Peptides against a protein of PDB entry 4GMN. Designs and how they scored, part 319

Target 1, 375 residues: chain A of PDB entry 4GMN
Amino acid sequence: RYANITLLALVTLASIGTDFQETLVKGNQGSRESPISAADEEWNGFDDADGDAMDVDQKSSSGEDQEEDYEEIDVKEDDEDDDDDSITSEMQADMERVVGADGTDDGDLEDLPTLRELIQTAVPQLIRLSNLPIDSDESLTIQSHALSALNNISWTISCLEFANGENANIHNAWYPTAKKIWRKTILPILEADSADLKLATQVTSLAWAVARVLHGETPTDGNPHRKFISLYHSSKQQAGGNSNSIEEPEDPFQGLGVKCIGVVGSLAHDPAPIEVNREVGVFLVTLLRQSNNVPPAEIVEALNQLFDIYGDEELACDKEVFWKDGFLKHLEEFLPKMRTLTKGIDKRTQPELRTRADEALLNLGRFVQYKKKHA

## One batch from the design tools (peptide; made by RFdiffusion4, then SolubleMPNN)

Design b2_p30_1_s3 (from b2_p30_1, 17 letters changed)
Fold by OpenDDE base, seed 5:
Structure b2_p30_1_s3 (fold): chain B 375 residues (1-375), chain A 30 residues (1-30)
Amino acid sequence: as target 1 above (375 residues)
Amino acid sequence: DELEEIKRSVREYQRFLGRKQLEASRKELS
């Protein structure tokens, strides 16, 4: 009884986390559809000349069109109105306010009561549930669902714009909670050194979502970047050995390798220690050098992380790591390999991966050119 | 600016990844 209620509550919290993002994405799309005023560009009709189309008398025979009475199977689309009534009207109102709120500087969630309760009441309970002693399959299930709920909430919040002080109230409320997730949920699971690849994938997904907000302010205690680099290498060794490799996820961007790169890249941002930045930067550049044995999605993630980490020339990591360790040379040497890699992705079978690889290739050319001008 | 174009593209890619993670999470809950 208690377990079933807990599981239902965890599933509900996980659903809420997913729906919150969908509404935020829809709200942010709706604001960009300011009607482009149809400028009445008078499309000057081309004078299609009077070409006398000749009377070709083609006599061809009356084939009896057998009207095959395709009984229109009125597939009642049961509009299963999945009344995904999982979002309360209060949650929807909170989401609409998050999209519309020009930054009120006060870290007060008074105007966002549902989000406040999610962060202040629900997340601390999920952290507690993720830390229960594993003594049964039921405890494993509870941990997995608690991690799923934390993942969905954390990813949703990580998709908010926090640039230029946008959503500062949400950022300020989330920041201490995100650090608590890191210290109380992520680090203990990473320290347990579990051979469970499913648990490792869940905690790495959560770590990525949390690190996308905390960046270089993510707690560096115990060198978590090295644990994720180790996990990356360990996952590659397991996939190569047993034919019961966990089926590579259908989506290339769901792979544990991509998630590990995303975490360590996020951890390496300013104000991360220069030593952490260097170890991650060397790891990422080493993936590019070894690209013949690296999945294309991992290369796309590694490139985007390198552009984001080293895009600012005013940061200490630009001088002390990027220039000092000669990363520009490695990026320039990788450019022809990236062109080959990108062309090798089939647009028909992997259209999204191809699009992201084409973008990353374009940005690699721009980034190399930019860095050469600022050398 | 070439850098601002890169930064914009990276932010768009990061938003794409966020959608993909939540799409996967929805499929696990269904």
Scores: peptide ipSAE 0.611, ipTM 0.951, DockQ to the pose 0.864; fails the geometry check
Fold by OpenDDE base, seed 3:
Structure b2_p30_1_s3 (fold): chain B 375 residues (1-375), chain A 30 residues (1-30)
Amino acid sequence: as target 1 above (375 residues)
Amino acid sequence: DELEEIKRSVREYQRFLGRKQLEASRKELS
């Protein structure tokens, strides 16, 4: 009984976390609809050519009126207005404000009361529930749902723009909570050395969402990047050996390998320790060198991470890692392989993966050219 | 110019991944 109420509450919180994204995406799209000025293209009326429609008088056949009395079954469509608009008017108002919020540096989410309660009240409870001792299937289920809710909230927040001081109030409110999720939820699960691949996938997804906001400010204690690199390699070994086809997720970007790359890439950003950056950078470049056996989605993620980490020439990692460890040569040598890889993706069966690979290929060409000019 | 195009494209890709992750997470709850 208590379990079912807790599960329902966790499912509700996880749903709220997903619904928040849809409204944020809709709000961000609405602000970019510059009014397409309806160019009043005066469609000049094409001239009334008078073509005489001949009156073909087709005749009279008197088919008999069988009045089949179809009893109108008055199906009262009970318009169950499933006003399961689970987005409360308060949530919608908070989200409209997030899209329009000038980055006032005050970490007071005064204007975002629902988001404030989510971060300050709900998330701390989810962290507590994710840390329950696993002694029963019930406790495992509670942990899984708590991780799911934390994942959805964290991913939703990670979809906000925080560049250039945008959404600084949300960033500042989330940042301590994100660090708490990392230290209290993610690290303990990673240290428990569980053979549970489902749990590993859940925690890695959550870690990615959290690390996408914290970047190089993610706590480096215990070298979590090495744990995720190890998890990446372990996941590849398991997929090759056991006839339990871990059903490759229908979406190639949901693979544990992609998630591991996303986490470690995010962890390697400035101000991460240069050695953390180096270990991650070498890992990512090594994936490109070994690309013949790497899923295309992992290559796309690895490339995007490399572009993001090493895009800024003023960062210490550019000189101390990118140039020093000769990454440009590896990227240039990979460019022909990426062209082949991208062309090998069927546009009909994997349209999104193909689009992202075409973009990553374009960016790889641009990035190599950029780095050659700044050499 | 070239770098800003890359950065924009990376940000668009990152937003795409965020959507995909939440779509998947919603399906796991249904």
Scores: peptide ipSAE 0.611, ipTM 0.951, DockQ to the pose 0.884
Fold by OpenDDE base, seed 4:
Structure b2_p30_1_s3 (fold): chain B 375 residues (1-375), chain A 30 residues (1-30)
Amino acid sequence: as target 1 above (375 residues)
Amino acid sequence: DELEEIKRSVREYQRFLGRKQLEASRKELS
């Protein structure tokens, strides 16, 4: 019983985490659809009610069969398009405020009660559930659902703009929680060195979402960048050996390789330790050099990470890594390969991948030209 | 500025990825 309620709640939290993104998109599009009064179903959280099972004695009273002739009320099937807008009125109002509010620097979420409750109450419980000892299929299922919920929440928050002090209240509220997810959920799972690629994919997806907000301020304890680089290489070795192709996700950007690159790229941003930046930068540049055996989506991610990490010439990593380790030469030498790779992507079968590859190719040309002017 | 065009494009790509990750997560819940 408790397991089913826990799973239902985790599925609900995972759904809620995805639905926030839809409200953010709707709010940004300026569609003032009238607030449908969705009933305030107060989702009463897990109260540990040790409710004593009162033995209600089933007294078998033989009440007589009154055949009440229920008249078939011909309930017209009004096709209520149950647009199961699982988004509570409060969540919608919170997301509308997130899109419109000049964030305060204090990390106060007074005006965002649902988001506050999600960050302060739900996420700490999800962290606990993700840390359960894996001793059963049930505990594995709970962990997976907790990771899914944390993933969805973290990705949603990572889609907010935090540049120039935008959403600073949300950023400041999320930041300590994101560090807690990293230290309590992500690192322990990475340290367990599980051969489970499903779990590895889930934790890497979560790690990417978290690291997209924390960047170089992501805790460097235990050199997590090396663990994700190792996971990248291990995933490639496993895919090459067994004809049981782990079905590469139909979406090229869902691959574990892309996720690993996204994590390590995010970890390498300033103020990351220069050696972390170097190790990641060398990894990314090495992917470009070895691009003949690298999926196009991973190349697109690696390029975008390189542009983002080394876009600022005032950063220590520009001088101490980019220029010192000769990355410009490798990027320039990769230009003709990127043109070939991009042209090899069929626009009909992979339109999004092709679009992102075309953009990355354009940016690679621009970036090489920029860096040559600033040499 | 060539750099600001790159930075903008990277941010647009990052937002695209965020949407894609959430879309995938929705499909796993359905």
Scores: peptide ipSAE 0.612, ipTM 0.952, DockQ to the pose 0.884
Fold by OpenDDE base, seed 2:
Structure b2_p30_1_s3 (fold): chain B 375 residues (1-375), chain A 30 residues (1-30)
Amino acid sequence: as target 1 above (375 residues)
Amino acid sequence: DELEEIKRSVREYQRFLGRKQLEASRKELS
C-alpha cells in the first residue's frame, strides 16, 4: 500500500516535471508570433497563353469499373485529446511568469510558488528516495522512479535560458539543489559500480541534465569525468559481448554513449580545472579520430561539446589545451570524415540525425575557419 | 560573427536535446 502511493506520487512528480516544460515551450512560441505582416505579395498571375487544345482522340476503352468497395475503415481517430488537464491554473500562471519575468536577481521564487515547492519540498524527498538502501525489487523500483522524477525536473530546468542573467531567480534557487543531487544521488550511484546499465543510463541522464546547468562548477569530488569516460568505454564493451543487444534506443540521441559525452563535455567548461578540461578534450578529440566505430549521434554530441568548450578565446582552456594539444589539426583532419559520415546517414530513416549532422558539419567548417583566423 | 553563428547553433542543438530527453521521459511514463 505505501509503496503504491509512493510510486504514484513519483510518477505524478515526473509528469509535472515534463508538463512544466511543454507549457514553457507553448508560452515561448506564443510570444514569437510577431505578426508576420502579410506583405500582400500580389502573386501576379502569369497569363498562361492560349495553348491550342490538340484533340487527341483517346479512344475510351471501357475498362469495367470494378467498384472495389474499399470499405472506408473509418479509423475513428479517437482524438484522445488526452487533454491532460494536469496543468493546474497555478502551474500555468507560474509558466506565464517564467516566460515574461525580467528576472529579479535574488533567487526568490515568491512569484513561482509551484516551482518553489518542487525545488524546495519535492526534490529533497526525491534525493532521499534515490539514496535509500537497495534491499528489494521494491526499493529498486522506488529508486528508478525517484531518478526519473529528478531527471525530468532537472532536464526541464536545464532548458531554461540562464545566459545574460535570464531566469537568475530560478538559477539561484536550483544551483544548491543541483549540487545536492550531484553529491547525494549521482556520485553514490556512480561509486557503487553497478553492472546495471538501466541504472547507469538513468543516473547518466540525470547527471547530464544537472551538469548542463552547473557546467565546470559541478563538484569535482572523486573525478566524475573519469567515471563517465570509464562508463562510456564499459558500455561499448558490454554491447559487444552480450547478444542481448540492449535495443538501441529508437532515438539515437538517447544512447548511453551520447549521454556520457554530454556529461563530460558539460563538466569540462570553465571554471573546471585545466586538467579536467584536457582529459575531456582529449577524450572528445580521440572519438573524432576513431570515428569509424563511433555512432553518428555521439560524433554530433562530441562536436557540439568541442565548439561550446573551446569557443571562447579568453578562457584558459583555449591556450592551455586547444592550442597546446593541437586540437585544430584534429578538427581539420576530421572534416572529410565528417562529410562522409553525414552523407552515410539515411535521410529517410534518420532525418533528424541527418539534420543535426549537417548542422554539426557546417559548424565544424566554420569553427576551423574561425580558429585559423584567430591563430 | 562566425563564432556567434556557431554559438547560436549549439544553443539551438542543446535546446533540441532537452526537448528530446523530455519527450523520451514522457513516453516512459505513459
Scores: peptide ipSAE 0.612, ipTM 0.952, DockQ to the pose 0.872

Design b2_p30_1_s4 (from b2_p30_1, 18 letters changed)
Fold by OpenDDE base, seed 2:
Structure b2_p30_1_s4 (fold): chain B 375 residues (1-375), chain A 30 residues (1-30)
Amino acid sequence: as target 1 above (375 residues)
Amino acid sequence: SDLEAIKETVRRYQQELGRQQLEASRKQLS
């Protein structure tokens, strides 16, 4: 009886987290700047104060590649307006305020009562439930549902813009809670050395969502980046041996490998310790060097993480890691491989993967050119 | 206290979801 009520509460909290995410996505589709597309924003470099717009002289190499006029199959997206009426009027009003408000820096969520209840009331209980001793299948189920609810809430919050002091009230309310999730939920599970790939995937997803907000301010205690790098390698070794269908997630970006890259990339941002940054940067560049054996989605994520980590020249990691360890050469040598990889992705069967690979290829070209000018 | 607050929040949320689903069902029947 108590278990079923707890499970129902956890499922409902996970649904609330999803409904908030969907409300954010719908709210942002009305505005041309989808913050989910901030990872999909064309890397423009830092504004050189000299307003020479990089005339990317698209030297149209007139390769007469015959445009075979593949008829655009107008896939009518049946906008099944599944009006998922699951969004409460209070949640919608909270999300409309989040999209429209210049965030006050007070960390007060007086105007966001639903989000306040999630952060202040629900999350502390989810942390407790995720950190219960596992002594039964029931306790394992409770942990899994608590992790799912924490994941959905954390992902939703990680999709908010916090740059330039945007949503500062939400950021300030979330930040101590995010650190608590990391220390009380993520680290203990990573230290338990469980062979459970499902649990590892859940905790890695949660870790990515948390690390997308905390970045280099994520607690470095116990070298969590090395644990996620180890998990990445362990996941590759297991996938090669047992023909137990780890059903490759239908979405290539939902893979444990991508999630591990996303976590360690996020952990390597300033103000991360330079040695943490170096170990992650070397890991990511090593994936590019070994790209023939790496899934395309992991290459895309590794590139995006490298752009985000090393985009800023003013950061200590640019001089002490990027230039010192010669990363530019590896990125430049990877350009022709990335072109081949991207062209090898079928637009019909993997349209999203192709789009994100085309973008990552474009950004790689720009990034290499930028870094060459600033050498 | 906190578990009761969560249960109450969940109860309110489920009540509102149930209200919205009833309103949606009424709009489809109208």
Scores: peptide ipSAE 0.023, ipTM 0.478, DockQ to the pose 0.022
Fold by OpenDDE base, seed 1:
Structure b2_p30_1_s4 (fold): chain B 375 residues (1-375), chain A 30 residues (1-30)
Amino acid sequence: as target 1 above (375 residues)
Amino acid sequence: SDLEAIKETVRRYQQELGRQQLEASRKQLS
């Protein structure tokens, strides 16, 4: 099973690496000045025409030498080159720490050499490629493909079971690398506040894959949950205005809204700070209250996240957020709406969405009954 | 192996990036 998923990530990484080579070749061809075909100036033969040297004596007009003082504009070489070498050296030293000191012993992945090589060799390079300065359309393409490779690797790993100490060797090898992807790839792109919705979708997909493993241990510096909540709202405002059909992905679960919910839900798990949990919990419950304007796939994801975050009564967030902020009432009031929403999904045209909505409805009923018994 | 092909692809890509950076730095110095 693992070998096939890892092979898919490898095939994808190989495809991306090929697309990068093609992009580099095209970029290099664009930067190649077309060799000025030295026009073969046909050496037009020395026609010997004897034309008489007429003596025209014309006067030496002494033109005054105006010394034009060319002020040498001292173009300060802005030391922009030092930042690229510094990022590369810091990233390399930081990757050597992830591979050496923060990595569990090289023995932990002995039975998984392909996965070890993806984590230890490929991911560090993809992090570097995702942090290149954006100076060209080529560097943007490079970043996009590096993010796609990181996304596919991270999603592949996030589909492994880590509960009850399952795959602990893979978890331990991935955990420091996942934190590195978060700090060195995801956070810088989120801080840049780019209007590029494609880049935002890529980084959000990667952030979800990473946060599905790190959960509440995901670094909370800079309040990234608020950035993803803001991105969710911004994506809804854009969809309402310009009928530039961002082709809603044929899969309703691949939408940016679902990805934003998946990220913030994952970030809110214990041991996340209670204020992060509260802000996310309020956001998710607010989506249920506003469900008439929310796609069914986003409702399904928001419900699943709420069940996972607040399913354990021993967690601090149960008392301090779920009960204190009165979430049970909102979930109970949503049950009739969820039944109507689920019944409105055509099983023939959207079989997956209907199945996942039927499951989420069943779980919502069970969750409300559970919480009422423990009130 | 496919993994070796990927490693070689990434290595070639890094070499080409390093070459482009060196060419850019050379063009700024000429």
Scores: peptide ipSAE 0.022, ipTM 0.457, DockQ to the pose 0.019
Fold by OpenDDE base, seed 3:
Structure b2_p30_1_s4 (fold): chain B 375 residues (1-375), chain A 30 residues (1-30)
Amino acid sequence: as target 1 above (375 residues)
Amino acid sequence: SDLEAIKETVRRYQQELGRQQLEASRKQLS
């Protein structure tokens, strides 16, 4: 009886977390590029004050590729006004405030009552439920739903802009809670010798969402980056052997491999220990060298993580890892492979993967050129 | 709100778990 009520409560919390994310995405589409498309932002490098606009010499190779008359499938946007009756007026008002307001620096959420209640009331409950002793299938189900709810909430918060002190109130309120999720939920599950790939995928997704906010300030206790790298390799070994393929998610970016890359990439940001950064950087560069056997989505994610980690030349990791370990050479050698990989993705069957690969290819070219100027 | 109903549900569940643990501990000490 109580377990069924708890499960219903957890499903509803996970739904609220999703609805909150959808509200944020819809709100951002009007004013800012979608938080998912923020990962699709062209890496422009740092604006060096020397305004040499790189004239990308568009060598117009006039290949007369036939205008295949793409019939405009007039996809009637059925304005299904999905009156998503699930979005409370309070949640919508909180999202409108998050999109429009400079946050206070004090971590005050007085003006964000729904978000405050999620962080201060719901998340501590979910952490407790995720830490229940696993003694039954019911306890496993409760843990899974608690992880799902934590994931949705954490992802929603990770889609907020925190650069330049934006949303500092939310950041400051979330930061201690995020560290608590890491220490109390993520680490114990990663330390448990579990063969459950579903649980591993859930905890890795949650870890990515948390690490997208904490970055290099994510607790390094017990070298969690090595656990995620090990999980990456273990997942590849299992996928090759047992035809109980966990159905590869239809979305190539929802794969456990991508999630592992996203976690370890996020963990490697400044102020992460240089050895953590190095181990992650070497892992990512090694994926590029092995690209023939790596899914394209994992290559895209690995590239984006490399750009984010090593974009800033003022960081200690630039000198001590990027240059010292010769990463530029590996990126330059990968550039022609990336062009081939990207061109091999069918735009009709995998439009998103193709778009993100085209962007990652563009960014790789820019990044290599940038780093060569500063060599 | 649905959130309040959830909070109350989780609170009741935790209270019952705590009660059961306390009763189990009392039975071990008796």
Scores: peptide ipSAE 0.029, ipTM 0.465, DockQ to the pose 0.016
Fold by OpenDDE base, seed 4:
Structure b2_p30_1_s4 (fold): chain B 375 residues (1-375), chain A 30 residues (1-30)
Amino acid sequence: as target 1 above (375 residues)
Amino acid sequence: SDLEAIKETVRRYQQELGRQQLEASRKQLS
């Protein structure tokens, strides 16, 4: 399962890298003064490992021209179907290593060269490109591709298990970079507060991927949780007015509302400030109270976030928010509504949504029982 | 530009709306 997600992400990264490179090349051809040309680092794509040509000082030993008659091995052009497996053998090897790596805790990626290049070389470039002044449709396209690439990288990494010190090397390498993405890409775009719902969806997806690793250690500067809550509410108002212009994603879990919930839920984890946790917790519990007007996928995500945030009774947020703000009562009152909601999902037309709702309902029952024993 | 003024108006509206919803949510839980 994990390997297939990483594979798909790397393929998609390669594709996005190519599309991105093509967009950059087209841009550089159009304007001699492209601000991209001031990025001294030419973006050659994800596959251009700048082979540091080890200057093997080949001392010119004047060895005599032995015409070794290399027999023309008639390499039959077996039409190996160019399955344009955009996955380099190195990317595949890195993926195989990531699945098995009891990594060192030092953040060394020596054994993961492709992942190292993605984190150390590609991501800084993508951050720069995502922050270009938007003065043209081309600049907007570049930003969109850069955000897509950052999203795919960040999502790929966020699917790694980091619990119990697993993949600690990758975590330690990614963690400072994830904070850079947050501070340099996500926050500036959120502060620009564009009415562009596409951009908002892209940055929110990226923010969720980043926040899934950083959790409560995500920088709280400028109260980003409130911006995502505001975005959630604003997106609902826009959707209600223009039924024709929001391509509701075919996947209910890819909706901007779900992404907003995922971000703010992730931001609210320990060690988040209790006030941040409270504001998010209140938001999530309020969605459950208003469930008749909330998409089922958003309810599923909101429940999962609530379980993850408040599952540990030793955390300060359990006492200071969950119990103080009376969340248990709201969760209990929501149980019968969740049963009705889950039963209302057609298992034939929405099998994934139904499965995830059935799981969330089971977990809600368990969670309520757990909290009642620990009251 | 008029477009920038519209964007800023929308931004302020979104921000104020989010604030109002948070306050409403707090009042509903309280």
Scores: peptide ipSAE 0.005, ipTM 0.310, DockQ to the pose 0.017

